# Ledger of designs, part 89: peptides against a protein of PDB entry 2Q3Z

Target 1, 272 residues: chain A of PDB entry 2Q3Z
Amino acid sequence: YVLTQQGFIYQGSAKFIKNIPWNFGQFEDGILDICLILLDVNPKFLKNAGRDCSRRSSPVYVGRVVSGMVNCNDDQGVLLGRWDNNYGDGVSPMSWIGSVDILRRWKNHGCQRVKYGQCWVFAAVACTVLRCLGIPTRVVTNYNSAHDQNSNLLIEYFRNEFGEIQGDKSEMIWNFHCWVESWMTRPDLQPGYEGWQALDPTPQEKSEGTYCCGPVPVRAIKEGDLSTKYDAPFVFAEVNADVVDWIQQDDGSVHKSINRSLIVGLKISTKS
Target 2, 254 residues: chain A of PDB entry 2Q3Z as posed
Amino acid sequence: YVLTQQGFIYQGSAKFIKNIPWNFGQFQDGILDICLILLDVNPKFLKNAGRDCSRRSSPVYVGRVGSGMVNCNDDQGVLLGRWDNNYGDGVSPMSWIGSVDILRRWKNHGCQRVKYGQCWVFAAVACTVLRCLGIPTRVVTNYNSAHDSNLLIEYFRNSEMIWNFHCWVESWMTRPDLQPGYEGWQALDPTPQEKSEGTYCCGPVPVRAIKEGDLSTKYDAPFVFAEVNADVVDWIQKSINRSLIVGLKISTKS

## One batch from the design tools (peptide; made by RFdiffusion4, then SolubleMPNN)

Design b2_p16_4_s4 (from b2_p16_4, 10 letters changed)
Fold by OpenDDE base, seed 4:
Structure b2_p16_4_s4 (fold): chain B 272 residues (1-272), chain A 16 residues (1-16)
Amino acid sequence: as target 1 above (272 residues)
Amino acid sequence: ERVIVLKRGNKTLVLV
């Protein structure tokens, strides 16, 4: 996983898997330096450089920092997410074919956010950075299965009478979502949670005040251990959420409208 | 290609 510079990002639907060739390029010239810059501009470094540096030996810590820094939310992160199809002032997320150009653009423009990313772009860049830092990492694609009703976690959408989701959280239901899994030990957890850890650099929810997600043991998600840090309930919902649409009426009454069980099937295609 | 298939209920997580 660390040695593979070229790979495929899987996109599309569970029925129609599209593979996008992606150059991770973690060994290309200057990429390591850019990854180190990414660490050096993170909010924790800016707050206390000595403490941040002392923790960089922990893949758990680094993974969480990278998850936050791949997006530009709350920091000088790499990518600005955009989903409204208005990409004229930047690069369409669909136009990227590798992480190298994104990282170079970010650095070359004084660590200004690169426009634009979506989930697979965030995941791919995170994968490059983590691999560059010596953390075995793979991109994971989760396909929404419209037919799976067996999720124990409910994503509750409050909709107004017009069917519009109420709240600042544009809980975007994606046909697919991409994140990364990184191999690491979890000395901060009970035994048995070593191995693949899910990290999600796509800015969706704040974790401890920052748009980051994970690392959380894939095992914990599989077993339904929602108490496991970091962000187990969120990642579990990404993988196993039933979407419950609640309609809030003007009188404040909340009615359950549609259970959209989104079976998020993670098809993780890693070339071994 | 390591494909780890995580199944939870009718949900299939394919980890490759």
Scores: peptide ipSAE 0.012, ipTM 0.498, DockQ to the pose 0.038; fails the geometry check
Fold by OpenDDE base, seed 5:
Structure b2_p16_4_s4 (fold): chain B 272 residues (1-272), chain A 16 residues (1-16)
Amino acid sequence: as target 1 above (272 residues)
Amino acid sequence: ERVIVLKRGNKTLVLV
């Protein structure tokens, strides 16, 4: 979880699991320096350097900062997300084979956002940074499965009257999401929430005004303790989804067909 | 585009 530099990122669907080799490279030359730069350009440091530095001994604080800084939303973060298959002015998210090239590009271009990332790229870069900072971290891929009734997440897709999925089939096939889990104590919580903490660097929702997510105890999510900081309701929703099937008719009318509750059926973690 | 609507207060579209 800290020492392994090479691994796999799991992708695809629950029925068709794929993996790609990934070089995390947390011990490669200059990577630690880049991770420190990432901390030194974060909004909290820019606002009050002394206060930010005094809090860097806390994995909870650092994890939350890294979650926000891996994406370029609201700050000088590392990656710009893009999902529209138009990558001509950058690098396709599918082309990356490791975190090292991404981090080096970011630094070498004056901390300008790297184009482009998607969930597994965000997660993998966050994993590299957190490992480099001495926080045991793994990439987690969650796959959706059709089971159970109480989800706060809606997965919506559109079909035509013939049952054909509308839009790019390549985007619809990817029934997965990636984030990271980091091992840390939680002195800011009640006893028993030490251990794996979920962090999501993919820009999805704002938490306390910044596109970041976590850390939240994996235990709290499993037990349904949605009051637990940070962002327990959001992470809980990531693992519990309702699928909404929309049927678009030729007249442009959209009808809700079936609500299917989906639970994340498979969790795959990167090997240590 | 796979549209994931996270039910967090207001429905937000999240691309994954």
Scores: peptide ipSAE 0.018, ipTM 0.573, DockQ to the pose 0.092
Fold by OpenDDE base, seed 3:
Structure b2_p16_4_s4 (fold): chain B 272 residues (1-272), chain A 16 residues (1-16)
Amino acid sequence: as target 1 above (272 residues)
Amino acid sequence: ERVIVLKRGNKTLVLV
């Protein structure tokens, strides 16, 4: 995992799995320096450099920082996400072939956010950074099954009294999502939660005030231990989709209508 | 089946 610079990212659907070649490039010239810059511009470092540096020996801490810094939400992070097919003022997420170009662009432009990323781009960059920092990491792709079109964590649809979705929320159903899993010990948890930890750098929900996710033990998710830090309920829902339909009444009251648990699809992890 | 709802602004991306 740490030593492999070339790999594949799995995309598409459960029925039509696609792979794209990806250059992680964690050992390419200057990439380590860029990863260190990424750590040195994180909000925790800027707030208290000594405290941040003292915690960098913890892969748990570093993983959480990286998950937040790969996206540009709330900080000087690497990537700006975009999903509306309007990529003319940047690079289409679909055109990237490796993490190295993204990281170099970020650094060379004064740590300005790179346009644009989507889930696999976020995951791939996070994988590069974590590997570069010596943390064994793999990209994970989760596919929907055909039966559960709504496999989001909690899709909160605000529906009117007539069941119509309120608001200009263009819901895009994606057939897959990508995140990373990193191998680490969890001395901050009870024994038995060492091993693969899920981290999600795609900006979705805030965790402790920052768009970051994890690390959470894959074992905890598998066992349904939602009390496990970090973000176990969120990651659990990424794997076990619950659709929550909210009915918004004319008076502005919101009522939870339906909670549909959706079945987990096909999970594919990179072997290299 | 894993569906990830990305709430981004006024767009809800349902990553299934």
Scores: peptide ipSAE 0.025, ipTM 0.674, DockQ to the pose 0.061; fails the geometry check
Fold by OpenDDE base, seed 2:
Structure b2_p16_4_s4 (fold): chain B 272 residues (1-272), chain A 16 residues (1-16)
Amino acid sequence: as target 1 above (272 residues)
Amino acid sequence: ERVIVLKRGNKTLVLV
């Protein structure tokens, strides 16, 4: 279930393509130090520093920590997500041109959350951090394609009779989503799951009580192995789910909203 | 240059 915050599905036919250059800046001065601070303020370190440090040799462990710490949910993480177009008290997610400024702002303000991020900002910052920590990482963008009706998973959004999404989870239907893939071995899994691992730092669902996602082998997702840790069902849904809006009436009846079936996951663009 | 094309609603954001 992709629990994204409220976004307006603009059904408008107008394709606006905006290219934004992004500087990852993983080799810029002081960025590595900031990445180390990120590790030192993570909840696992604060709970047991010795245990956390002993596990930092594992890219699986580090990847999971970074996925959680790039968002500020449940911790002193880097970015606060916002999707309502109200960015007056911060920086618009669309205004960022690199990870360096975000990370520097975070550090310079005493590890206070930076306002604001969206999926690509989260992914880009995670990519920078993971690269700084020596983990080969790339940003992945999944595009919604309207043409593939054969989704194996349905993401169901419940709306009240007024069309309002029920619950504090504004489930946004994204035309795209961004996450990262990191290259690592998976000694914690059966053989053959080494290679690219999906990690999603966008706060969508809690995994083991924290807003984090992955690492999960891209191979497992491709093969439909939903038992594979971490968060395979969630990542699989991000890649292969149709979004169905349901209207829940006061009587408990649920009706499919015909107008908003968006297919998630048809075009994965991995630029190497 | 990595180009990330982001589509939100009718808006496509391309991150490079």
Scores: peptide ipSAE 0.026, ipTM 0.605, DockQ to the pose 0.023; fails the geometry check

Design b2_p16_5_s1 (from b2_p16_5, 9 letters changed)
Fold by OpenDDE base, seed 5:
Order: C-alpha cells, then sequence, then structure tokens
Structure b2_p16_5_s1 (fold): chain B 272 residues (1-272), chain A 16 residues (1-16)
C-alpha cells in the first residue's frame, strides 16, 4: 500500500464496473516536498504552527488534515470540484491519469487550486499524499453510494401521483463514489479500532466546520457504532442508508412506495 | 465513455 506507485481506480456502475490506470507516484521527485508544503499551508498550522507540528506524529491528526486539504474548500487546498460538465477553463476530471501532475501544478502555481476534480481524483490525490507521509492507504470505490445531508441515515425521495420527483434532490445516490482507507492505530478510541480508517476528501459535508471526513474505523462502520469519531454517521450512510420513496397522491395522502429494490453500497477496495 | 466515468446520480427508476 505504501510502496505501490501505479494502480487502478474502479469507476462506472454496479452493473458495469470499469477501471482506469492511475499513477500515484508517491516516490517521484519532489512529491514528498509538496506533501510537506500541503501540511505547512493548512489552517491549523497558520493558526498555531507549534501545535500543528507537535501533532504531525499522529496519523489520525494528519489523515484529518489531508482530508481537508485535498479539496480547496475552506483553505488553500489542492483541487476544486466540478460536476456540471463545464471544464473549458481547466482540466476535465476525466483526463487525469495520475496524482503527480496535479500536485506539481498546485505547488508550481503558488498553491492555487487545480481545476478540476471529482471523487476519484480527490481520493487518488489523498492516497498519494498519505502514502508519501508513510501512512498505508488504498482507494475505495462504493457503488450506489448515498449522500445523506440531514443525518437521519435515510435517502428520501418524494414523488407525485405521476411519478415525478418533488422537493429537494440534495440527498442522492451516486453511481459510484471514491474515498480512501488508511491503516493506523487509534489511541484516541477504545481498544479494537486499530486498522483501516475511512477518510473522504471529496467536499460533501462539513465536519467541525471544515469540508473533511474521518478518520473513522471501518470496523465501527461495519458494526454500526455511530458514536465513533470522526463522522461515523455520514460514512455509515454512504454504504448503509435506507432509501425511502414517498408517494403523495391527489387526496394528499403520503405513503411509502412498496416493492422497491435498490441496495445502497457495494464497496470494493484496491491493493494497488 | 466520459458519462460512464463521471459521477452521476442513480436514475430514480433504479430505486424502484
Amino acid sequence: as target 1 above (272 residues)
Amino acid sequence: EEKLLSLEQVPIGSLL
């Protein structure tokens, strides 16, 4: 996980799984220096350099910082997300073939945000940075991935009698979503939560005021321990949210649609 | 090809 520089990222859909080759390049020239710059421009360092540096021995702390700094939300982070297919003023997320070019562009342009990324680009860059910092990390793809915005562990759709979707579509299920898992001890938690920790660098929801997510033990998610820091309910919902499809009829009655089949979450992890 | 690679909302028909 630390030594592999080339790998694959899984994409597409649950029915049509695809992969792309990706150059993580964590040992290429200058990449470690760029990762250290990323730490030195983070908001916690700018607020109190001595305190930030004293905590960099903790992979829990570093993982959370990297999750926030791979996106440019709230800080001088690496990537700007875009999903509207308008990429003419930057690089299409679909054109990237590795993390090295992204990180070099970011550094060489004075830590200006690189245009553009989507989930797998965020995840891949985070994977490179974490590996470079000596944290074993892998990219994870979750098919039929839920985004819960109201923390109720439900993805709710409302439809009229004609089957037309009503209301806010902010809560949604994606064909796929990518994040990372990093191997670390959790001395800040009860025993048994060492091992793989989920981290999500895609700017989806704020955690403690910053667009970051995790680390949360994969074990806690699997066992349903939603009290476990950080962001267990959100990550749990990505892979386990229940889908509720409400139908409002002409008489004003609202009922759950029956005989539906969609399974949220099909997680696959990479070894490369 | 790009459509299959990009992040897209699952069609509501797939939820049924």
Scores: peptide ipSAE 0.029, ipTM 0.666, DockQ to the pose 0.302
Fold by OpenDDE base, seed 1:
Structure b2_p16_5_s1 (fold): chain B 272 residues (1-272), chain A 16 residues (1-16)
Amino acid sequence: as target 1 above (272 residues)
Amino acid sequence: EEKLLSLEQVPIGSLL
């Protein structure tokens, strides 16, 4: 989880699992220096360098900083996300074959955001950075991954009598989503939450005012301890949200659909 | 090719 530079990232769907080869390249020339630059341009360093540097011995702190800095939301982070299939002014997310080119482009362009990323690109870059900083990390793929925006642990769809989805469609289930799990102790939590911690660098929701997510103990998610920092409800919903499909009738009545069953969550962790 | 078979993320909610 620290030494492997080449691996695979799982993609596709629950029915049709695919993978791509990926070069993490955490030991390639200059990559460590780029990871240090990433830390030195983070908002917490810019606000108080001494305080930020004093906390870099904590993998909890560093993991949370990296989660925020891999995306360019709210800061000078690495990647701009895009999902609309309009990549003509950058690089298609599907074209990347490793983290090294992305990180080098970011640094060589004065820490300007790289166009473009999607979840596996964010996760893979975060994995490279965390490994480079000595934190054991793996990429995780979750099929039928929920995005809960209102923290109610539900994905709610409203449909008319013809099955047409009503409203803004803000909450959704991705065919797949990728994030990282990092191995660390949690001295900031009760005993027993050491081990794998989920971190999500894809800019989905704000945590404490920044597009970042985690670290949250994988154990806490498995046990349903949603009080555990950071972002336990959101990560729990990604893998366990209940799906409610509402049918709105012309009379204004709302009924649960009985004809459709959606299952959230099928997590696969990389072993290499 | 079905959207679910794409390498990019596709929201299932929009396909159902």
Scores: peptide ipSAE 0.025, ipTM 0.633, DockQ to the pose 0.555
Fold by OpenDDE base, seed 4:
Structure b2_p16_5_s1 (fold): chain B 272 residues (1-272), chain A 16 residues (1-16)
Amino acid sequence: as target 1 above (272 residues)
Amino acid sequence: EEKLLSLEQVPIGSLL
């Protein structure tokens, strides 16, 4: 996990799993230095350098910082996300083949956000950074991945009598979503939550006011311990949210549809 | 359905 510089990232759909080769390149020249710059421009460092530096021995702390800094939301982070197929003023997320070019571009342009990323790009860059920092990390793909925006563990669709989706499509299920899992101890939690921790650098929801996610013990998610920091409900929902299709009739009555067979969550962890 | 087969991340809800 720390030593592998090349790997595959799973994409596509649950029915049609695809992958791309990815160069993580955590040992390429200058990449570690860029990772250190990433830490040195994080909001916590800028607020109190001594405190930030004193906490960099904690993979929990560092993981959370990295999850926030890989996206450019709220900070001088690495990547700007975009999903609207308008990439003309940057690089299409689908064009990236490795983390190295992204990180070098970020640094070389004065820590300006790189355009553009999507989930696997965020995850891959985070994986590179965390590996550089000595944290065993792997990219994870979850098919039919829920994005719960209201922390109710539901993905709700409202349809009219004709089956047309009504209202705000804020809550959604991705065909796939990528994040990372990092191996660390959790001295900040009760015993037994050491091991793989989910971290999500894709700017989906704010955690404590910042677009970051995790670390949360994979065990906690598996066991349904939603009280476990950080962001257990959100990560739990990504893999376990219930999907509710509502049919709204003209009379305003709402009924649950029983026709939806979509199952949230099919997680694939990389072995590299 | 075609978008679900793409390599890009797409919301399933938009395809329903």
Scores: peptide ipSAE 0.033, ipTM 0.671, DockQ to the pose 0.546
Fold by OpenDDE base, seed 3:
Structure b2_p16_5_s1 (fold): chain B 272 residues (1-272), chain A 16 residues (1-16)
Amino acid sequence: as target 1 above (272 residues)
Amino acid sequence: EEKLLSLEQVPIGSLL
């Protein structure tokens, strides 16, 4: 989880699992320096360098900073996300084979956002950075991954009488989603929440005003402790949300139906 | 079903 530079990232769907090889490259020349630059351009450092530096001994603090800085939302972060298949002005997310080129491009272009990433690219870069900083980290893939936008633990679809989804802002279930899990103690929590912590660098929802997610104890998610910082309801929903269809009829009536055909969550953790 | 097998992230809900 720290020493492995080569690995696999799981993709595809629950019915057809795929993987790609990935070079994390955390020990390649200059990568540690780039990870330190990433810390030194984060909004918390820019606001108060002394306070930021004093907190870098905490893997909880560093993990949360890295989660925010791997995406370029709100800051000088590494990657710009794009999902519309229009990648002509950058690099297709599917073209990346490792984190090293991404990090080098980011640094060499004056910490300008790299185009483009999707979830596995965000997760893989975060994994590299966290490993560089001495935090044991692995990439995780979740199939049928929910994106809860309102923290109600439901994925809600509005449908017409024909079952077609209505509206552009519907909550989503991804065929797959990737994030990272990092091993750390949680002295900021009650005893028993040490171990794997989920962190999500893909810019899905804001946490405390920044596109970041976690760290949240994997144990808390498993046990349903949604009070546990950070972002437990969101991460819980990714793996456990119920799907609700609001079916609109021609008469203007709305029928609520639980969509039992859409089972959210099938998490696969890597061993490397 | 083909879209569900994509290497790209796609919303499953939009395919149903």
Scores: peptide ipSAE 0.025, ipTM 0.634, DockQ to the pose 0.554

Design b2_p16_5_s2 (from b2_p16_5, 8 letters changed)
Fold by OpenDDE base, seed 2:
Structure b2_p16_5_s2 (fold): chain B 272 residues (1-272), chain A 16 residues (1-16)
Amino acid sequence: as target 1 above (272 residues)
Amino acid sequence: EELLKSLQQLPIGSLL
């Protein structure tokens, strides 16, 4: 996981799984220096350099910093996300073939956000940075990945009596979503939560005021321990959310229906 | 372009 510089990232849908080759390139020239710059421009360093540096020996701390800094939300982070197919003023997320060019562009443009990324680009860059910093990391793909926005572990759709979705979809399910899992001890948690930790660098929800996610033990998600820091409810919902339809009838009555046709979560981890 | 569109992360049911 630390030594592999090339791999595959899974994309597409649960019914039509695809993969792309990706060059992580964590040992290419200058990449370590760029990763150090990434740490040195993080908001915690800018606020208190001594405190930030004293915590860089913790993969938990570093993982959380990297999760926040791979996206440009709230900071001088690496990537700007975009999903509207308007990429003419940058690089299409689908055009990237590796993390190295992204990181070099970011650094060479004075740590200005690179346009553009989507989930697998965020995950792949995070994977490169974490591997470069000596943290065993892999990219994970989850099909039918839920984005719970109200922290209720549900994806809720409001429908009329004909089953038509009313208004803007406040919550969503991605065809696929990518994040990373990093191997680390969790001395900040109870025993038994060492191992793979989920980190999500795609800016979806704020955690403690910053667009970051994790680290959260994969074991905690599997066991349903939603009290486990960081962001266990959000990550749990990505892979396990129930879909609920709120059906409004003409008489003004509202009925709750569990949508069993849409199964949230099908996680694939790479063996790279 | 169409092939690239098929590789996007998309909301389920999104008609891009």
Scores: peptide ipSAE 0.349, ipTM 0.842, DockQ to the pose 0.403
Fold by OpenDDE base, seed 5:
Structure b2_p16_5_s2 (fold): chain B 272 residues (1-272), chain A 16 residues (1-16)
Amino acid sequence: as target 1 above (272 residues)
Amino acid sequence: EELLKSLQQLPIGSLL
């Protein structure tokens, strides 16, 4: 989790699980220096350098900073996400084979955002940075992963009588989604929440005004303690949201679909 | 290109 530089990332779908090899490279030359630059350009450092530096001994604080800085939303972060299959002005997310080239490109271009990433690229870069900073970290893949946008722990689909999805489709389920889990103590919580903490660097929802997510104890998610900081309801929904299909009839009546065909969540944690 | 498409993160229902 700290010493391994090579690993696998799981992709595909719940029925057709695939993996790719990935070079995390946290001990390659210059990578630690790049991780320190990442900390020195974060919004909290720019606002108050002394306060930010005094908090870098906390893996909770550092984890939250890294989850925000791996994406370029709101800051000088590393990666720009793109999902529309139009990658001609950058590098296709599917072309990356490791984190080192991404981090070197970011630094060498004056901390300009690297084009492009998707969830596993964000997760892999976060994993590299956190490992480089001495935080035990692994990439996690969740199949049928929910994105709950309205914080009701539901993924709601509205359909007409022909089964066609209506509305903006803001709530969705991914075929797969990747994030990281980091091992840390939680002195800011009640006893028993030490261990694996979920962190999501993919820019999905804002937390306290920034595109970041976590750390939240994996135990809290498993036990349904949604009051636990940070972002427990969102991470809980990724793996446990209930799917509701609403059917609008021609007469204007609305009812729930009788049959539930899709189950949210199939989490795989990596060991390397 | 088609192989790369099969490796993308996609919304369920948009796989094809």
Scores: peptide ipSAE 0.346, ipTM 0.834, DockQ to the pose 0.418
Fold by OpenDDE base, seed 1:
Structure b2_p16_5_s2 (fold): chain B 272 residues (1-272), chain A 16 residues (1-16)
Amino acid sequence: as target 1 above (272 residues)
Amino acid sequence: EELLKSLQQLPIGSLL
């Protein structure tokens, strides 16, 4: 979780699980220096360098900073996400084979955002950075991963009387989604929440005004404790959201139906 | 190329 530089990332779908080899490269020349630059350009450092530096001994604090800085939303972060299959002005997310080239490009272009990433690219870069900073970290893949936008733990589809989805899908389920889990103590929480913490660097929802997510104890998600910081409801929904269809009838009535064919969440944790 | 495209993160039910 710290020493392994090469690994696999799981992709595809729940029915067709695939993996790709990935070079995390946390011990390659200059990578640690780039990770330190990432910390030194974060908004909290720019606002108050002394306060930021004093908190870097906390893996909770550092994990949250890294989650925000791996994406370029709100800051000088590393990666720009794109999902529309138009990558001609950059590098296709599917072309990356490791974190090292991404981090080097970011630094060498004056901390300008690298085009482009998707979830596994964000997760893999975060994994590299966290490992460089001495935090045991692994990439996690969740199949049928929900994106809950309104914090109600539901994925809601609006349908006509024929079952056709109406309007644009704001809430949705990904075929797969990747994030990271990092091992740390949680002195900021009640006892028993030490261990694996979920962190999601893919810009999905804002947490305290920044596109970041976590750390949240994996235990809290498993036990359904949504009161624990950070972002427990969102991460819980990624793996456990119920799917609801709102079906409009000809008379203007709306019927609520639980969609039992769409099962959210099949999480695979990597061993390396 | 087709293999790489098939590894894209996609909404469930999305067509490539």
Scores: peptide ipSAE 0.355, ipTM 0.839, DockQ to the pose 0.403
Fold by OpenDDE base, seed 4:
Structure b2_p16_5_s2 (fold): chain B 272 residues (1-272), chain A 16 residues (1-16)
Amino acid sequence: as target 1 above (272 residues)
Amino acid sequence: EELLKSLQQLPIGSLL
């Protein structure tokens, strides 16, 4: 996990799993220095450098900082996300073949956000950074990945009687989503939550006011312990949200559709 | 480019 510089990232769909090669490049020249710059421009450092530095021995703290700093939301983070297929003023997310160029661009342009990323790009950059910082990390792909925006653990579709989707519902299921899992102890939790922790650097939801996610024990997600910090409900929903397809009739009545329930979640972790 | 577009993260059911 820490030592592998080359890997594969899973993409596509649950039915048509694809992968791309990715250069994580955590040992390439200057990458560690860039990762340290990333820490030094984080909002917590800017607020209180001494306090931030004193906490950098904690992979929990660092992981959370990195998850926030890989995206440029709320800070001087690395990547700007974009999903609208309009990438002409930057680099298409699909064009990246590794984290190194992204990180170098970010640093070389005065820590200006790099255009553009999507989930696997965010995850891959986070993976590189965390590995650089000595945190065992792997990219994870989840097919049929839910984005729960209201923390109800449901993805709700509303349809009219003709089956047409109604409303601008922001809740959605991605064909795939990528995040990272990092190995760490959790001295901030009850015993037994050491091991793989999910971290999501894609700016999907705010956690404590910042676009970051995790770390949350993979065990907690498996066991349904949604009280476990950080962001257990959100991560749980990504892999376990129930999909409800509502049909609204002209009379305003709403009925659950018996249509094929989308099965949320098919998680594939890398073995490298 | 078209092949790369097939690897986008996409909402299920979105008409792109």
Scores: peptide ipSAE 0.342, ipTM 0.835, DockQ to the pose 0.405

